# Ledger of designs, part 115: peptides against a protein of PDB entry 7UQJ

Target 1, 160 residues: chain A of PDB entry 7UQJ
Amino acid sequence: PELYQNFNITPPRGVLFHGPPGTGKTLMARALAASCSSDERKITFFMRKGADILSKWVGEAERQLRLLFEEAKKHQPSIIFFDEIDGLAPVRSSKQEQIHASIVSTLLALMDGMDNRGQVIVIGATNRPDAVDPALRRPGRFDREFYFPLPDVKARFKIL

## One batch from the design tools (peptide; aimed at target 1 E97, target 1 (a further copy) E97)

Design b2_p29_1_s1 (made by RFdiffusion4, then SolubleMPNN; its pose is not in this set)
Fold by OpenDDE base, seed 1:
Structure b2_p29_1_s1 (fold): chain B 160 residues (1-160), chain C 160 residues (1-160), chain D 160 residues (1-160), chain A 29 residues (1-29)
Amino acid sequence: as target 1 above (160 residues)
Amino acid sequence: as target 1 above (160 residues)
Amino acid sequence: as target 1 above (160 residues)
Amino acid sequence: KELEEQLEKIKEAQKAREEARAKALEEAA
């Protein structure tokens, strides 16, 4: 409850940060974790890259996801941040990505298995929200989306 | 044409973002991509790390570069962002980096083969512009450079 | 000497940046590098990921660390930044991580072998300072720690 | 100075993004 109150959002299981790369999605997700941490209440932050789960744990990715969610639950309040989640959960319709179907199904089951009363929030970051399996974007999963717009051209002239 | 107008630069094929790491080069490159994207005109953003092209595609790196440029051309207007491009295109004179010569030569050929009327811009980011092959920094390639200075010490005290 | 004066810290060999991921540890480490760089005095910045040293250089990681420190010394004043250093230097007590013991021992020896009069500073970034081998956190190694808190909720409302 | 300017400019860019998003959310509401 308190973790979600600190987000000033209805307690979603999952939040999708989308927007152009380097718009600070990872920075923001991380910024949320420690702003919710006090001296009395440390938030545990778990970060995984979608592409790393597939590349480092070929055949064990489902187990690694389960372990991640168990660890997050054990260390609650916690945030699980998936950077480049489109690399983890590609659209099931892509013929080239059938091997991802079991991983995506595992992630779906893990998100569905989270008690909404738990102090675990999942943040997915992507540059391509449309490349993420729509099943992950349903209510009770990544049901809130935050667009990270770019610095405008004025902001560029202000950086150069 | 319009993509380059949005950059307010003479249409370079390539832009080199250089400066200390974490100065927001990746943030800026990405900020350019989505600032050039409207609801009617989405810019496709392709990101690759120089070190990943060498490590993930040993012996296939040249083919992966060709596929990347073809995909970028297919999805134009597009931005290809090479993060840590010095890891992809090391200086040819380094005795230890001869294996990179074919990859660098492929990247040179791909950049030279881009029609300046195309809506593909290539952004390279590096912390070491002098570690990038000078052939890539010639006119018609990465012919514009943007220095990303650091946040000052005062800015640090505002973040800490 | 001057490099450390620019940090406004007693000259540590190593600084541990810890805090929630995306709190800007990498940004800050990099911001330190180029704020210490003038036209007359360029700081060379070396970045390595802990996980990359283990994954890319299986059996050669110790040699790659030695080469990194030699290169940093050759290009001094310099900063070596280890991102995700807990992936490089896991706690020795973990039964699964015995292969890391030689790498950690090499890193310890390299840090101990640095002359305090040298212009090389080592920055380690981690989300899990307690997952870093305590031997690295001793005086003469990563003997200073900087906590990177999150942007506060107000800062979040200023970013969202 | 350039860096304070860049950080202020990043902050202003963030603010401009927020304003643009707020406006886009207002236009979408």
Scores: peptide ipSAE 0.000, ipTM 0.188, DockQ to the pose 0.020; fails the geometry check
OpenDDE base, seeds 2, 3, 4, 5: peptide ipSAE 0.000, 0.000, 0.000, 0.000; ipTM 0.166, 0.278, 0.212, 0.291; seeds 2, 3, 4, 5 fail the geometry check

Design b2_p29_1_s2 (made by RFdiffusion4, then SolubleMPNN; its pose is not in this set)
Fold by OpenDDE base, seed 2:
Structure b2_p29_1_s2 (fold): chain B 160 residues (1-160), chain C 160 residues (1-160), chain D 160 residues (1-160), chain A 29 residues (1-29)
Amino acid sequence: as target 1 above (160 residues)
Amino acid sequence: as target 1 above (160 residues)
Amino acid sequence: as target 1 above (160 residues)
Amino acid sequence: SELEKEREERQKIEEEAAEARAKALEEEA
């Protein structure tokens, strides 16, 4: 969080964490949230799983997203972490178009509606950045993308 | 640990995590412990720092290692994590031989004494795998080695 | 890094990362460094371990600290990461006072000598924030503190 | 013993971590 002020980097509205499963994307998001909350300033961390929003909230996913962003704005400074965001916002060309198109459109509108000075950060995590709708990866949305490399396959296998 | 079951990989008795400082070796070891503890099956995580065993337990380090392994066996499934294991078990040819040789010999014996079917995993973390006694890196001990690369600068920049 | 601009928080000169061993403090610091280095703007990451500065540089620790800060200033934007800073700057009331007092005083002076607009961030990591000299935790020094909780077993499992 | 103190400190760190986890889980609920 703080380094970007010192480095004159414009904070992204959205950050895409991508990389193979178990590269620590969710860990990093939680650690970022925790590392931004001091005793004086707690950051509210909202976590949603993309598949859970679609599966648990069939027909209400758009409303749940709106409520989530409203809650995040009320509890600013806040982080909204979408784990498996590829499950929430698949590429528009995928045959699951109709249900996802409205959700993606809602998420786009919510991210576009955040003021540049808002204290809400959106982090999306995916194993498949190419499965995320390119519209989400544009400036003003998930305009920063973060590759979590697999630690060398040998390293991961032995740890795991 | 659970990942090894999922991958049909025989769990090593000992796993050496190596790589530059701050590559997440200790985090990974703890994450593995945590990821193996379900609500039904908690894994007991034992952590010791190699330098602390030598500095705090001068003359009792061997006894402390024995007690640690006994406790880990009692609390199986368990993980023993040696952070900075190069501090505990330097190469035998290093001039600090006398104090370290008995400790290394004790650690070797303890690792050799673990049954293949025991639910005790030993993880050693080091920044210098070549500073670890090669005797510890043999089959039946730290027979698996994991390089934690520095995540590429680009990969991490994105996450934040 | 970027969150603090959004949050209208004055960037600290120094950031204290604290929490149990293996919570990812060093990983986070490196992630922060990496996450501030774009292709256009590389951040130079300096890492020192508190115990190493004391043990390797007995009688030159103050000079090594000065050189480190000068190098960090030359290579700005830069991060100085002190791993195990409690080893470098223990509480002044600890009986190891004499060797540490001059080092702590040097570190205080170096942190106070940083301009608020400097592109040098100092990150201290400790497992024991209460073992860090309170003088380092004052405004203009390590004026922000970040607790690295042990990710809950469940949180880590979801991360992996 | 210093081991018991280190265990108590660890247990306290684990308890504080568990409380911080409980609070973080309560903030996630």
Scores: peptide ipSAE 0.000, ipTM 0.224, DockQ to the pose 0.052
OpenDDE base, seeds 1, 3, 4, 5: peptide ipSAE 0.000, 0.000, 0.000, 0.007; ipTM 0.174, 0.235, 0.194, 0.266; seeds 1, 5 fail the geometry check

Design b2_p29_1_s4 (made by RFdiffusion4, then SolubleMPNN; its pose is not in this set)
Fold by OpenDDE base, seed 4:
Structure b2_p29_1_s4 (fold): chain B 160 residues (1-160), chain C 160 residues (1-160), chain D 160 residues (1-160), chain A 29 residues (1-29)
Amino acid sequence: as target 1 above (160 residues)
Amino acid sequence: as target 1 above (160 residues)
Amino acid sequence: as target 1 above (160 residues)
Amino acid sequence: MAEEEERRKIEEQEKAAAEARAKALEEAA
């Protein structure tokens, strides 16, 4: 919100960080959360793993998502960071379609239901942007994407 | 080896990075890999997820670990990074003991079999160090541990 | 310091982060600062822009650098992060040689004067590593270099 | 030009690294 307002930019509802594992997506999300919080306005940072939302809360993933978004709204300005979001909202594959479809539909509805005046930013991180349901990568959802490349081999060299 | 030799320090065979999710463990491992390779000496960086070694290679996890360590030795100096190593080597809980025990035993043997002159560093990352088999956290294995704290609210403020 | 001590590695006096703009150099420096601070030992993070040290303190840049290093030493363990360090220590070009030479010489002396037991890490970030005075890129100074590749265009656009 | 050429080199290196990873996965398989 303020970060983007100060830049005269409408805050993305959702930002997708993608790139190979260990390129700093999770770290960047935390640092953005940190860098957007001022002494006057602390940003509340919520972090969840996509696979954890599925595995820890089998049959309650939708409820957990709702609670997360409600809590984020209650503590706004806030960032919701989904690590491995492709684990939460994989591309609809026929075999696990129904369970994933309900979770995806809930996440879509929660992202769509965010008032543009709300100070909630959603950051999704994935190593596989093409494994994320395309519905999440639409305007008003994860409409902004950030690729995190591997530090090049030359980069590898010089950090010694 | 050379990194640590140049610093007059014995290379740890294994380093455990632990701390809350999104504290930069994977990124630090890559940065350390990068920071250990010079233009003259490329460090080969291998990355595996603990859960992936279990799930993708059910019944072959031991073989995959052996191949990984052989490849790392072949391409030394090298870093093997295990993300979510608690998923690969969970604390021996009674219910899934046998399969995890063989994987853990293989990883232990591979870490123990590393020649101290070998240029292979193993980095394990976990959000749950207490969920990692204590046998891995012994001298000659993951004998060094790095805690990655959340940037404290005060640290968030100082980083701004 | 503690990061490197815990790794049994002598801390590099200086690390050069380089790569295209918006690759996360500044963020990584902050995250490294955050990740190196424990609950017991908070790392003090100092950040300066190279151009700001020149422009804000015309004729006092040397004094500002001295004060910064003294303050960092006083608050050790500490990280000094120079963003756009090529703006502070450009390659000696004939036209502005004298003013830049004194600043560079001061920075060199400050980096050389760091006791190896001192818990001060210097991180320089640049988009132009070849624009940094080679004297800074010598052993005992910025003797370690990290390349940060661009996140893809689609990536860069969407964080904003 | 230089940034675009460096970008192309990075994209080619990323492609080569992706191909090398794919090949290493195939050789491991």
Scores: peptide ipSAE 0.000, ipTM 0.199, DockQ to the pose 0.050
OpenDDE base, seeds 1, 2, 3, 5: peptide ipSAE 0.000, 0.000, 0.000, 0.000; ipTM 0.210, 0.202, 0.190, 0.236; seeds 1, 2, 3, 5 fail the geometry check

Design b2_p29_2_s1 (made by RFdiffusion4, then SolubleMPNN; its pose is not in this set)
Fold by OpenDDE base, seed 4:
Structure b2_p29_2_s1 (fold): chain B 160 residues (1-160), chain C 160 residues (1-160), chain D 160 residues (1-160), chain A 29 residues (1-29)
Amino acid sequence: as target 1 above (160 residues)
Amino acid sequence: as target 1 above (160 residues)
Amino acid sequence: as target 1 above (160 residues)
Amino acid sequence: SMLEENEKKAEEASLEAAKLLSEQYEKLK
């Protein structure tokens, strides 16, 4: 949050973090959360894994999402980080259409329902941005995406 | 690469990255891989998820591990990164003993077999170091461990 | 560290991490520090912000740099991370020439003075590599550079 | 500038590395 405020950039409601596996999307989200939280202004960081919301809460995933957003709103300023968000809201595939459609619809409604006032940022991380429902990648939702290229093998010999 | 040469530290065969979820273990492994590869000397980075080796290759996990290590040796210098290694080699629990015992035995044999031959480093990442079979955490295997703490709120302001 | 020993790569004295804000430069530096420290051989990580050295220590910045390098040398193996190093050593602009020239001269002398002595790596991070004094980017100083691209709107999760 | 060119090359190299690793990941599937 503060990074965007400090730069006079309107914070996105949602930021999509996508790239190959093993790419510290989760770390960057945590690091952003922590870099936005001062001693005076602590940011509450909520982390969920997309597949965990589906697997642990079969039939309750919508309720768990609602509770997560309510808790994030109650503890604002806050960051909600969805790791493996493609596991929560995959592109509508015919074989799992109804359950995933309800979860996607709920997540869309929750992101849309984040009024202009809430200091809640949603970060989604995926290894497969094309496997995320395009409806989540629209303005007012995950409308800012961030590319973390693999530092080329050439570039990284220079780090250390 | 160069940080370890300066430090006169004998390279581990295996490095265990442990710490809470989203502390950048997988990041760091990729960062190390790429930091070790120049324009002249590219490091091949192999990544596998522990649970994927079990789930995709039921009864073939040993073969997949052998193939992975053969490929890593063929493409040396290389890094093998096991994400969620506790999913591949959990502490021997009585209920899944035989399949996990064979996988652990194979991974142990592959790590032990790396001795004099190859510029292959194995990195295991886990959120639960105590859930990793202690046999993997012994000298000559994952004999070096790195704790990835949650950056505290104070420390995280300093990361970004 | 050990990955570099296996690869017969000589460690840079200084590494410049450059790229747009929020690209994880500081995160990578901390992750590198953590990845270089075993249970037996902990690497001491020193972090300073370039602007903080100027602002907190007006007229003492040179002394603070000297103390930082002495402490890093005392606690070797160590990493010194300068966040926003362009704030410490901007390209010589006429209006701040003398104070910045002394700080740059001190940092140059400290980096040059590391030759035979210490397992100390210096990492500088900047969002503006062109704003870093070119004298710092020469061989034996920040002679290796890493671009941290903006995570584009899509792919920022892949670096890490 | 040489830095814009290095940024562009690093971005291209990072895109190419991301492509290569995506392709390797697809080939490993």
Scores: peptide ipSAE 0.000, ipTM 0.356, DockQ to the pose 0.088
OpenDDE base, seeds 1, 2, 3, 5: peptide ipSAE 0.000, 0.000, 0.008, 0.010; ipTM 0.376, 0.221, 0.371, 0.367; seeds 1, 2, 3, 5 fail the geometry check

Design b2_p29_2_s2 (made by RFdiffusion4, then SolubleMPNN; its pose is not in this set)
Fold by OpenDDE base, seed 1:
Structure b2_p29_2_s2 (fold): chain B 160 residues (1-160), chain C 160 residues (1-160), chain D 160 residues (1-160), chain A 29 residues (1-29)
Amino acid sequence: as target 1 above (160 residues)
Amino acid sequence: as target 1 above (160 residues)
Amino acid sequence: as target 1 above (160 residues)
Amino acid sequence: KRLEENRKKAEEASLAAAEELSAQYEALK
């Protein structure tokens, strides 16, 4: 938020981190939360795993998402980090269970309902960006994407 | 290997990375595999998620572990990285299913069966070291442990 | 160290972390220090800021460096982390004060005087690797270098 | 282009963070 305001850039509501497993997506999200905090301005960091929201809150996942966004808004500036977001909001298929469709719809509505002046950033991390519902990747939602490559074997050789 | 041999210390066969979620454990393991490769000497990196070995290979998890260690030995120097190792080898409880006990026993035997001169390192990552079977944390197995703290708010400012 | 000897690589005495401010260099150094300690083998982590050694110990910086290396050797295995090492050991210029030249010379001598079998690792972190004396970046000193990119100013602007 | 530049920079960032982590662990081993 502060970096964007200093540059007259509208803060993205959502950022998608994608790349192979163990490329540091979650570390980066924590590092960002970390680096945006000041002594005067602590960022509240909310972390949720997509599969855990689905599995722990069967039938209540929508309510838990609403509560999460409300809590993030109450404790702004804040970051909501969804690890394995493809587990929370998989691509809508003709075989998609109604429960998944409802959770995706709730997350879409929550992303759309964020005030442009709110200091809440949503970070989604996935190993499979193609498995995330394209509706979440639209402007005003996860409209920024960051690829996390594997440390290449060649970069590996430079470190030894 | 190098620091330990220079110190007349037997290289640990296994290293346990532990710390809160999103502290970079998996990134570190990949980075290590990265830094240990050279143009002349490529390290083969095997990554397995503990829960995936259990879920994908129900009844074959032991065989898959054996094959993994054989393949790692064949392609040495190598790193075997177990992400979420507490999911693969949870603490033995009186209520633990026989399947989990068998997988843990197989992993113990594989760790014990590694040649001290073999160029195979096993890295386990967990968010809960107390949930890993203490038998895996003994000398000759995961006898080195590595804590990954949350980036403190001050380290946070240093990361932005 | 253990990884290097299994690969017949000589363990570096020093590692230089470089990259823009807030790329996680200090976090990583701490994570590594924490991550090399076991219950049986605690690594002693010494952290010094380069500018603090110069400013706090005007006229005694050399002695403080000697004491630091002696203490690190006494408490081995140990890590000495120099944050902002460019402040401690700036590039030698024709206009460089004799005091800075002496501190650099002392650090060079301390790095050279480390036994190859000593369990002391020196990590230097800088935002400006070009501002670090090239003599420190030679084999047997900070002979391994690790770049920490900013999540691009644009990625930072995209995440903030 | 911006996605590819961001990808390349996040690539470099992840690589370098991975490089750091590796060196530090190698240094500690």
Scores: peptide ipSAE 0.012, ipTM 0.369, DockQ to the pose 0.040; fails the geometry check
OpenDDE base, seeds 2, 3, 4, 5: peptide ipSAE 0.000, 0.000, 0.000, 0.009; ipTM 0.229, 0.371, 0.360, 0.381; seeds 2, 3, 4, 5 fail the geometry check

Design b2_p29_2_s3 (made by RFdiffusion4, then SolubleMPNN; its pose is not in this set)
Fold by OpenDDE base, seed 3:
Structure b2_p29_2_s3 (fold): chain B 160 residues (1-160), chain C 160 residues (1-160), chain D 160 residues (1-160), chain A 29 residues (1-29)
Amino acid sequence: as target 1 above (160 residues)
Amino acid sequence: as target 1 above (160 residues)
Amino acid sequence: as target 1 above (160 residues)
Amino acid sequence: SRLEEERKKAEEASLAAAEELSRQYQALA
């Protein structure tokens, strides 16, 4: 609590990790979770894929999102990581993806309903930040964005 | 056969890889598969995600698990890798996850039914070893656990 | 265009990346997309998971594949990356996976229907090239294969 | 290429920002 007060840094409710797949977005989200976990303060890490929420819970996706946020709130401090969030929260203007408008609206409401004092951080990962509903990228939601570029081909060849 | 005989190492029936995602649990499971594959002895690698087994095979998950273990036995030596095994084998005490009790019971029975002489290794990967049914972590099942720490933040930053 | 003309290399319509998960297949596909993108020529990168196509679009998977290829053609030059393509295009001989035969047939037709002059490259990634329908591995489809070995255990320990 | 350099700069910037974010969250613990 004290350090956020001292730096006037409103903890981001949501952080958007965007960049190519395999750039380590999921890896970073969990590094953050692990680095923020001390012996005194275990961070609960929730992971969901956007596409999995839509496909696994046809007709219950909204309920499962609500339950996820409730569970994250119950297990504070918590990180909710949405991998492939563009699969969950497509741009509303796309006629083909209008079927997901209710789920996006639920996610918006859940992110808006997080008290600023809640120790719940939401990380969305996408490869296409432009494919994420702009409403999710507004202040108080995914208001911070981190670009994960491709590792240099040489750096990647050292990992291969 | 010979190398396991020489070291008096009872091949673990199950190994639990736990740690953050992107720590390379899946990569290690396959590295082990590749390193244990010689020109003379090809290891068959089976991969399933816990959540995929539940979602793809509604009402058939138990049957699909049985078929997977039968196929792995048929293609010995083999590795069965369960990614996100906490999605397959949630802690039975959770009232919300009681619907999966039959699947967990099937997996327990399949792991118990593996002859010690079977050249089938089961690797479970999870981010939450505490979310895996403790019955799966008993001797003769996932009786070895390997923690995959986050790569040192600096080492990880070299990969990003 | 020029580099493919100079080497008399018919641009592969499809490239199969095979090897262990976490060997960077997805990362390579995107590095290729990135390296082939110049300031003058942006490559559009489409990514789909094989299992996602089957699960998200029950009864529409064929239509969604067609739309994907049409969109990729519209946004040329483009790369279509199928992650976990063995989830989309299982071996037809498997009685359990016969339910996907129509989707595989659609993908075959779409790959065959790509004009040789189309600046659409299809990359399939699998962990099990033997689990991919052999028809997809024929000339004019995934006719080039790249093995992604595990990073040397030592290289991996530098990443862990 | 210029694109690789811009990507590397963006990587370094995102990395530094992630480290800073991590430090900020550690300091709250």
Scores: peptide ipSAE 0.015, ipTM 0.298, DockQ to the pose 0.024; fails the geometry check
OpenDDE base, seeds 1, 2, 4, 5: peptide ipSAE 0.005, 0.000, 0.000, 0.005; ipTM 0.318, 0.385, 0.181, 0.406; seeds 1, 2, 4, 5 fail the geometry check

Design b2_p29_2_s4 (made by RFdiffusion4, then SolubleMPNN; its pose is not in this set)
Fold by OpenDDE base, seed 4:
Structure b2_p29_2_s4 (fold): chain B 160 residues (1-160), chain C 160 residues (1-160), chain D 160 residues (1-160), chain A 29 residues (1-29)
Amino acid sequence: as target 1 above (160 residues)
Amino acid sequence: as target 1 above (160 residues)
Amino acid sequence: as target 1 above (160 residues)
Amino acid sequence: SRLEEEREKAEEFSLEAAKRRSEQYEALK
């Protein structure tokens, strides 16, 4: 919040981290959470893996998403990090699973229901941004995308 | 050995350390080796770089791997640390080198041939876990994975 | 010690294992302990749960921590594994419990008081590294961090 | 805990698969 307030930038509701695996997407999300946390202001970091929400919570994934967003709102300022979000929200055009469509629809509704003034950031990480439902990549959802290149030695120096 | 016996947990044969460059994978492997070493019991730490096994030992990489595992077994308890293991065991689907397939196959065999009771741990480090052959990421090989986050720039500066 | 002396690397006093629940942090800590143990040299593995030290030892948690570190030093080489260390060492900025601040301060002092040559490793495991007091994540404490990704259920099943 | 049992099962399964592969590789030698 404060960083966005200080820079007069409207906080994105969602940030998509994408890039090859091992590029530090999960890491950056954690680092962002840690860096945005101060003694005066703790950021609560919620991490979920997309595929885990589907597999562990078969038939309850929608409920678990709702609970996650409620908990994040309760503990704001918060970051919700979805690792491998393409596993949670696969492209709707994949013929198979009605179940995925319901989960994606729930996630869309939860992201749309976030107050722009809310101190909840959603970070999605994926190795396959094109496998993420395009509906999630719209404004007010994952409307900012960050590419994580394979850290060549130069990228490490740019982070230092 | 005993801790695994007491908890009825089979020791992983291999541990994959992955994460961005300079997150301390090599340092951690060394730290683990040193911490597990005492005056009464030295852990023998073998370090090899994946790319070096390929480049320095052109046509001998398989033999060098065999010798390494034999030496590690001879000097057990031992840690074999493969730094940049993605350089040694690239994904088989990379069109190029029959040589890589032979080396990977040799490494698979050597890891599979380790006695579950052996006091030899294999640690692989990579910045690109998806560039590591999935066959190495199987149980009884690198069946445990540790991710190394970039220390938050603040955490790194507080560390330095 | 010797490995660090040979490589001129200062041993980390503490290693933080972090990652989602179920990722095998506890298992890896046990695996490391077992692998570093031989018939000739047992590593003494001390396991404590962060929340248990608070709940079972109300008003004695500081004393129990001191005793644990003394016992670990006496039985070196040793691993002290704190499972769910965020339960033991919550971020100091949680307004509530002065008791937690004392426990954290004691743990900090105990970690700082470890001889760099000591054969005692402290492993903390947490699902919420940002919930761990930043003071514990400083050099000479939990200065090395390992992330445990959720094994993709498919990666786990391909491993199976 | 249910999570520990799932971890043990996953570990057991991972180890059995590794053992079977090891045995297959030794049998190919």
Scores: peptide ipSAE 0.016, ipTM 0.181, DockQ to the pose 0.048
OpenDDE base, seeds 1, 2, 3, 5: peptide ipSAE 0.037, 0.036, 0.006, 0.012; ipTM 0.256, 0.224, 0.180, 0.172; seeds 1, 2, 3 fail the geometry check

